Peptides against a protein of PDB entry 6D0Y. Designs and how they scored, part 47

Target 1, 225 residues: chain A of PDB entry 6D0Y
Amino acid sequence: ETEDHLESLICKVGEKSACSLESNLEGLAGVLEADLPNYKSKILRLLCTVARLLPEKLTIYTTLVGLLNARNYNFGGEFVEAMIRQLKESLKANNYNEAVYLVRFLSDLVNCHVIAAPSMVAMFENFVSVTQEEDVPQVRRDWYVYAFLSSLPWVGKELYEKKDAEMDRIFANTESYLKRRQKTHVPMLQVWTADKPHPQEEYLDCLWAQIQKLKKDRWQERHIL

## One batch from the design tools (peptide; made by RFdiffusion4, then SolubleMPNN)

Design b2_p13_8_s4 (from b2_p13_8, 7 letters changed)
Fold by OpenDDE base, seed 4:
Structure b2_p13_8_s4 (fold): chain B 225 residues (1-225), chain A 13 residues (1-13)
Amino acid sequence: as target 1 above (225 residues)
Amino acid sequence: SSLEELLKQVESL
């Protein structure tokens, strides 16, 4: 395969085909595995790029990486290292939108058996530990809680199946923080009707309520978060 | 930072 052909294959995976998505992903994983001896660095860069720039294909690319990891464990490790490095760079640059998406991507890699559940739990423990930092802006504490909570739709089921006690501790710490944090009031976002006033809920409280419901529903998604 | 250290642990597992 040429480099241009590999780029085309990777970018177009998941598009309409006569074959199943699973079959196409297995086929692509086989092609990429065969080309790793010659194009490892290119394939790694391409996968990192599409993982970052095509959020609509998150589960497609996490699945692809999972298949590749099963074929070549070293490549899977190098990919995770590259994504972690990108996460660090995003955080250093205060690019919080990219950073939170990368956390979601890494979270779904747990389902694909690329990242171990204990490792993801440790990451989330570290995120929630930021709430205990002194002399830092609340926005920093809020972001790490947001990154944790907003990633749970992708990994909460797996983590509670394997690390329920540790997850419960993280949840307790999160709840404690949410109760004591300062809330931003936005009166202008209140919807007033003649007979039914509707206040806008604070975004982290809203997300927390959604995640609590998801947890109660045994991580079966019923509604788009 | 503690975050960087734990992120390194994720790389190994």
Scores: peptide ipSAE 0.038, ipTM 0.759, DockQ to the pose 0.018
Fold by OpenDDE base, seed 5:
Structure b2_p13_8_s4 (fold): chain B 225 residues (1-225), chain A 13 residues (1-13)
Amino acid sequence: as target 1 above (225 residues)
Amino acid sequence: SSLEELLKQVESL
């Protein structure tokens, strides 16, 4: 019964309430902290599950984990380890949609002070380094670039504030790769309008342009990307 | 893999 109660609390957080979201998250963090001695494994599993299955609540659960990490540093570490393990499993299973979401989730954990900025920079350096791998399919190189770029809306500001030189290097490497890669999908993805047929911009080039604009705007989002 | 090694570094933080 208590476990079911915890599940309900975790799943329903962020729903409409008379109190602010911040107050509700602080309250829930306190409840979960108090129950960790008896239900740590259950709470950990629940948080991992909702983090994966409820992408619409990404910032709610990253914030909750941030609050829990501040109260119990060991638990925060265990959660990150679990999420990293899940990322590895997703990659091994070729579940790239889940994998990219997990990278985004981990990226937002930097803002919540759960993951250090240098560690995230190192992860992105590793991702972009895949573009230099020899004898691998371009789709692999493209995916890691996509995972990097698509995560920057959640963490780009923080990383440039703390690691601007390293981020500039990653950007330069990314730009270099995008210039030299083959754009095979563009001819097949032509948008036919009533007026004139035009080729759809290649998805990585489009994303790159969006991220460059976001960077220029000092990482202030005007539109949901 | 190099990725796995880096992910281990993240776990240590």
Scores: peptide ipSAE 0.037, ipTM 0.755, DockQ to the pose 0.018; fails the geometry check
Fold by OpenDDE base, seed 3:
Structure b2_p13_8_s4 (fold): chain B 225 residues (1-225), chain A 13 residues (1-13)
Amino acid sequence: as target 1 above (225 residues)
Amino acid sequence: SSLEELLKQVESL
């Protein structure tokens, strides 16, 4: 494959095809593996780019990376390194939207057997530990809780299957924080009162309720969050 | 610093 053709194949995967998505991903993984000796750096850059810029294809690209990791473990490691570097850069640049998406992407890589469950649990333990930091803005604490909770739809099932005790501890700490955090900003944004049929909730409380429901449903989604 | 360490651990996988 030529370099330009590789770009086209990577960017267009998951689009309408006569073949199944799974077949297309397996085929593409084979093509990319064969071209690693000549185009490793280019393929790595392309995958990092589409992973970041095409969030609608998150599960497509995590699956593709999972397939590549199974074929070439070193390449999978290099990809994770690149994504971790990007997460660090996003945090340093205060690009919190990209950062939270990258956490979600890394979370789904656990399902694809690229990242070990214990490592993701450790990351989430660290995120929730920020809620205990003194002399920091609440917005910082809130963001790390948001990053954790908003990633659970992609990895909660796997983490509870392998690390239920640790996850329960993280949940308890999260719940404790949500009960004690300041919520004075909510009334200014609320259109509905508690007496109305559809009262507005604070955004983290709302997310928490959704995640609790998802957990109760054994991580089987009934609707997209 | 702790986050950086954990990210490094994930990076090494």
Scores: peptide ipSAE 0.038, ipTM 0.755, DockQ to the pose 0.018
Fold by OpenDDE base, seed 2:
Structure b2_p13_8_s4 (fold): chain B 225 residues (1-225), chain A 13 residues (1-13)
Amino acid sequence: as target 1 above (225 residues)
Amino acid sequence: SSLEELLKQVESL
């Protein structure tokens, strides 16, 4: 495939096709693998770019990378390295929205067998350990907790299956932090019903409650139409 | 930083 064609294929994967998504991804993985000897750097850059710029296709690209990793382990490693580097750059640039997304992307790579569960656990241990840092703004602590919690929908099941004890420790530390952190009560117009008041809950507390429920539900998300 | 070191470890996968 030509370089331009590769770009088109990578960007358009997951769009409407007569074939299944799985078939298309497998086909594309085969094409990309075949072109790695000539276009490894280009393919790597393209995948990193679309991974970052097309968040709506997160699972498509993580799956694609998973397929590629299965075919070429070295390439998978290089891709992870590139994404980690990008995460570091995002953090340095205070681009926290991108950083959170990248953590989520990396989290889903665990499901795709690109990143080992223990490595992701270690990452989250480090994130939550920030809550114990002295002389840092709470916003920093909150962000790392948010990055952890907000990524669990993508990886919580796998991590608990593989590293339940370690995850429980992380959860305990997170819970402890959430209990002791200063909460900003935003004066929102609270909707009150006679029988059930709906107080405004702080966003991390809300997220924590959601994650606790998800955990209780064995990490199965129920989608309501 | 400890985070950077860990991230490097993840890179070595």
Scores: peptide ipSAE 0.037, ipTM 0.756, DockQ to the pose 0.018

## One batch from the design tools (peptide; made by RFdiffusion4, then SolubleMPNN)

Design b2_p14_1_s1 (from b2_p14_1, 5 letters changed)
Fold by OpenDDE base, seed 5:
Structure b2_p14_1_s1 (fold): chain B 225 residues (1-225), chain A 14 residues (1-14)
Amino acid sequence: as target 1 above (225 residues)
Amino acid sequence: SEFEKLLQERLAEL
């Protein structure tokens, strides 16, 4: 297959077809596996690109990487390394929106058996540890907390099942930081009901409350979107 | 989502 053909296949996966998405993903994984000997670098680059540029297909591409990793046990590691490099580059460029999405993508890779739960816990420990650094601006500390908390909907269940004690420690440190940080109040995006208006909350406090509720609900979302 | 769960289950079977 040509490089252009691979690009087309990767970009179009998840589009409506006569076959199930699972079957299409398995089929594509087979094609990509067969082409790895000749186009490994290109495939890695393409997957990194679509992972970055197509956030609406996050689950599709994490699953695809998971399937490829199951077929070729080294592929997942190489992909993760590429994604970590991209994350570092995004952070250096102050592209925080891309960076946080990459963290979410990596988080979902835990569910796809590409990243081990302990490794993700270690990453989050590193993120939250930034809050303890004295010479770092609060905006930077806040971003790492945001990246951690906003990724938990994808991976919180798995991490608590395997590393509950470590996660509790991270949560305690996060809570402590949120209590002592300077807060700037922002308008709420939505008012749910006239009878029970949500008070104006700082964005991290709001996110923390949402995550606490999710944790209480055993990481089950009430509404399946 | 239910879809994500199904995908995860399938991957676990591999």
Scores: peptide ipSAE 0.022, ipTM 0.645, DockQ to the pose 0.044
Fold by OpenDDE base, seed 3:
Structure b2_p14_1_s1 (fold): chain B 225 residues (1-225), chain A 14 residues (1-14)
Amino acid sequence: as target 1 above (225 residues)
Amino acid sequence: SEFEKLLQERLAEL
């Protein structure tokens, strides 16, 4: 009964309530902290599950983990280890959509003071280094670049504040790869508005342009998400 | 969002 209760509390956090989201998160963190001595493994499993299956609640669960880590210093590390294991499993199973989301989740944990900036930089260095591997399918190289670039909206500001030189090197390597890779033409229905033909861009080139713009804007999103 | 920023700031204070 207690386990079912914990599952319900974790799954429903962020839903409409009479209380603020902040109050609910702090309250839930307190409940989970109190239950860690008896249900640590269950709580870890539940958090990993919702982190993986509920992408719409990414910032809710990263914040929750951050709060728990502040209360119990070792909890955040154990959670990250579990998430890294899950990432490796997803990659082995060729579940690349899940894998990229897990990378984004880990990226936001840097903002929650669960993962150190240098550790995240090292991960991204490893990802971009795949572009230099010989006799590897381009789809593999492209995925790691995509995983890196698509995670920067969550962590780019923090990483450039603390590791600007290292990030610049990663960006230079990424740009070099994007220039030399084979571009695939995806026949898309060009919505020609009569007055301004938008050149059709390849998806990674488009993403790169978006990230460059975000970087120029000092990692400030114009749209309140 | 502004709310997300507030939450991040609060976490930094812990």
Scores: peptide ipSAE 0.025, ipTM 0.703, DockQ to the pose 0.045
Fold by OpenDDE base, seed 2:
Structure b2_p14_1_s1 (fold): chain B 225 residues (1-225), chain A 14 residues (1-14)
Amino acid sequence: as target 1 above (225 residues)
Amino acid sequence: SEFEKLLQERLAEL
């Protein structure tokens, strides 16, 4: 019964309430903290599950984990370990949509001070290093670059503030790869005018341009990418 | 959201 109650509380956080989201998160963190001695494993599993199944609540759950980590220093590490295991499982299962989401989730955990910036940089270094591996399909190399770039809206600011030199290296390697990779052009139904040619951009090139713009804007977003 | 960012910033101060 208590476990069911915890599940309900965790799943429903961020939904319509008479209280502020902040107060609800703090309240839930307090409840979960109190129950950790008896239900740590269950709480970890529940948080991993909702993190995976409710991508629309990414920032809510990263914040919740951040709050819990602040209260219980060891909890964040255990949660991250579980999430990394899940990421590995997703990759092994070729569930790349889930995998990229998990990378974004982990990225946002840096902002919540659950994951250290150097650790995230190391992860991204590992991702981009795949582009240098021999006998790896381009689609796989592209995915790791995509996972890196698509996560930067959540963590780019923090990483450049703390690890600018390392990030610049990763960016240089990424740029080099994007220049040398085979680009796939898919015909799109677009209105072409002689006066305004609309060159088609490959999805990674487009993303790269967006991230470069975001970086130029000092990682201040005007709209959701 | 801006609210979430602010909340994260506050959390960072803990």
Scores: peptide ipSAE 0.025, ipTM 0.700, DockQ to the pose 0.044
Fold by OpenDDE base, seed 4:
Structure b2_p14_1_s1 (fold): chain B 225 residues (1-225), chain A 14 residues (1-14)
Amino acid sequence: as target 1 above (225 residues)
Amino acid sequence: SEFEKLLQERLAEL
């Protein structure tokens, strides 16, 4: 059936082909556009699924969504709404790894002009505000900080270019939280290489340091995070 | 459109 065919096309995009990736994406966008009147819900669901389950193809699918949004100006909003619903469901189910991929996907949609920079900033403000909530588990607070920080490699440059003051506020709040949160007690492991010790760091502190370095480098990645 | 141009630039980076 056509629905099964759509699933195959969406799942296989970006794989080895005789055609260029650009050509394949344009072609698929055309196919999906034509099928939106009949299969919008299915297409939305499929794209949400690949967004959460195929992180290796994140930029391929965000670009695809961007193309579809350009062709159908209402599609982007509907897709984002579906993604937010999925994110909420994932969080309720404690599927944190799935949820973080959704946040990263939404982040990269800013670069595809599907989500406005101010809207993404507002989302991250909401995330970091969780750190100020009373009577919530630290794991919840930690996850929202992780989701925010781990998404910045995709969108940090754009957000700072458009909303630097707001981003600085978010960073300040994040830093404040990281200083006061409880850290797991792990024996210090040090790797000695060429007279330089590399201490083991707590995962959020490590990520924070990486993001601070990335920010300092004007969001030009020198290392794979 | 400006959007389409930017999107094409992004496609070229993939």
Scores: peptide ipSAE 0.023, ipTM 0.670, DockQ to the pose 0.037

Design b2_p14_1_s2 (from b2_p14_1, 6 letters changed)
Fold by OpenDDE base, seed 2:
Structure b2_p14_1_s2 (fold): chain B 225 residues (1-225), chain A 14 residues (1-14)
Amino acid sequence: as target 1 above (225 residues)
Amino acid sequence: SEFEKLLQEELEKL
């Protein structure tokens, strides 16, 4: 009975309510915390599942995990470990769409104080370091750069506030790679609204330009397309 | 809502 209720609560949080989302999340976090001694494994599995299957509720579940982690229980760490395992599995299975989403999810967990900024910087350093490997196909190198750059809207502000020097190094390495890589002519639409119209460019070059602008604007998003 | 009802039921058990 309780287990069924937990599943329903986790799946239904964020639906229209007379109470604020924040209030509902705090209430749910309290319920889940109380039930962790008896249902930790089930709760972990449920949260991992909904995190992956309900991308529209990304910020809801990152916030929920953040609230649980803040209640002096090492739940956040266990959750992150599970998500990292899933990321590795997705990469091994060449499921790059799931993998990039998981990177974005992990990125938002930094904002929720579940993942430390230095840990996320280290992950991105590892991603960009793939561009320096000699026997790796460019498509794989490009994906890691894409995963890094496309996650910065969620975490770039936090990382530059805490690890600006390290981030600058990653950016320099990324820029160097983008200059030397072979270009593919896959146009990309702008992800963020710009004051001036921009021509269509190669997708990584276009993304790079948008991220550079976002950085220049101190990571304040004007509009996401 | 169903969520609120279920949440309240669980909160009452605490």
Scores: peptide ipSAE 0.296, ipTM 0.876, DockQ to the pose 0.931
Fold by OpenDDE base, seed 1:
Structure b2_p14_1_s2 (fold): chain B 225 residues (1-225), chain A 14 residues (1-14)
Amino acid sequence: as target 1 above (225 residues)
Amino acid sequence: SEFEKLLQEELEKL
């Protein structure tokens, strides 16, 4: 019965409640902590599953894992290891959308103090190093750059605060790659500003420009609602 | 909510 309850709790956290989300997460973290001795594997599997299948709850589950990690248990490390395994499996299965999402999830875990900033920097260094591999398809190189850049909205601020020199090096390498890679012009709807034409850009070039702007804005996103 | 009910039940076991 407890096992069934845990599944329900993990799946339903963040739903409409009279209590605050923070309160519910703290409560759930306490329950899960107490049950880890008996249900660690089950809890790990459940959290990995919901993390993957419910992307709309990304911050809920990263926060939950963060809370668990703070409760004098090594659960965070085991969870990260499980997520890394899943990332590798997703890549092997050519599930690139899931893979990039998992990288973003891991990125947000840095903000939740589950993954250390240096570890995430090392991961991104590894990603960008793929651009230096010989005799590999450009699509492979492009994907790892995409995975890196597309994750920065979640973790760029933290990484630059703690590892600015290393991040600058990664950025320089990324920029160098983007300048020398083959760019395929894809017909798409052209967008124009009110007074100036907006040139059509390749998707990675566009993303790069967006990230550069985000960096310039001190990683503060501006939303137009 | 159902979540709150289940949570409370589990918390009471602690």
Scores: peptide ipSAE 0.290, ipTM 0.875, DockQ to the pose 0.909
Fold by OpenDDE base, seed 4:
Structure b2_p14_1_s2 (fold): chain B 225 residues (1-225), chain A 14 residues (1-14)
Amino acid sequence: as target 1 above (225 residues)
Amino acid sequence: SEFEKLLQEELEKL
């Protein structure tokens, strides 16, 4: 009965409530903490599942894991291990959509104090190092760069605050790769805004430009009014 | 909400 309730709670947290999300997360964290001795494996599995299947609740579940980790239970590490295992499995299965989402999820766990900044930097170093591998398809290299860059909106600020030199090195390597990689030839589409045309760019080049701007703006995203 | 109900029930057990 309790196990069923846990599943329902984990799946439904963040839905419409008279209470604040923060309050509900704290409450749920308390419940889960108390039940870890009996239902640790189940809770781990449930959280991994919802983390993967409910991308709209990414920050909810990263926060929840963060709260559990803050309660001095070695849950965060085991959760991360499970997520890393899933990431590896996704990569082996060429499920790149799931894999990139998992990287983003892990990235946000840094903000929740579940993953240390140096560990995330090391992961990104490993990703970008793929660009230097010989006899590897460009699609593989491109994906790892994409996974890195597309995750920075979630963690770039924290990583530069803690590991700016290492991040600069990763950026330099990324830039170098982007300059030398083969670009897909597509007809140029120009969107005219005001007096200047905005040309269509290759996807990774476009993403790179966006991330460079974000970095320049000190990782502050512009609000859409 | 169902969530709140379930949460409250479990919290009361603590």
Scores: peptide ipSAE 0.300, ipTM 0.878, DockQ to the pose 0.927
Fold by OpenDDE base, seed 3:
Structure b2_p14_1_s2 (fold): chain B 225 residues (1-225), chain A 14 residues (1-14)
Amino acid sequence: as target 1 above (225 residues)
Amino acid sequence: SEFEKLLQEELEKL
């Protein structure tokens, strides 16, 4: 009975309520903490599942994990390890849409004090380093750049505040790659600057321009998609 | 809500 209730609670958190979301998350974190001794594996599995299947609740579940991590320091680490394993599995299965979302999720966990900024910087350094690989398809290089750039709305501010020099190096390497890569005809990605029509351009170039603007605006975004 | 009901039930068990 309790086990079924945990699933329902985790799935339904963030739905319409008379109480604030913050209050509900604190309450749920307390319940989950108390149940960790008996249901740790199940709770980890459930959180991993809903994190992957309910992208519209990204910030809800990152916050929940942050609260749990504050209560039980080991839980956050185990959750991150599970998500990283899932990321690797998604990449191996060529599920790049899921993979890029998982990178965004991990990025937001930095804001929730679950992942350290230096660790995320190291991940992005590894991603951008793929652009230097020889004898690989450009689509591979492009995807890792896309994964990096598309995650910055969630973590760019934090990373530049703590690791500005390293981030500048990553940006320089990214810019260099974008200048020398072959251009392709794909739809524009308008995430933050879709208020009026813009000239058609290559999707990574468009994303780069948007990220540069976001950086210039001190990482202030009107909304996160 | 169903969530609130379930949450309250679990909190009472603590």
Scores: peptide ipSAE 0.300, ipTM 0.880, DockQ to the pose 0.933

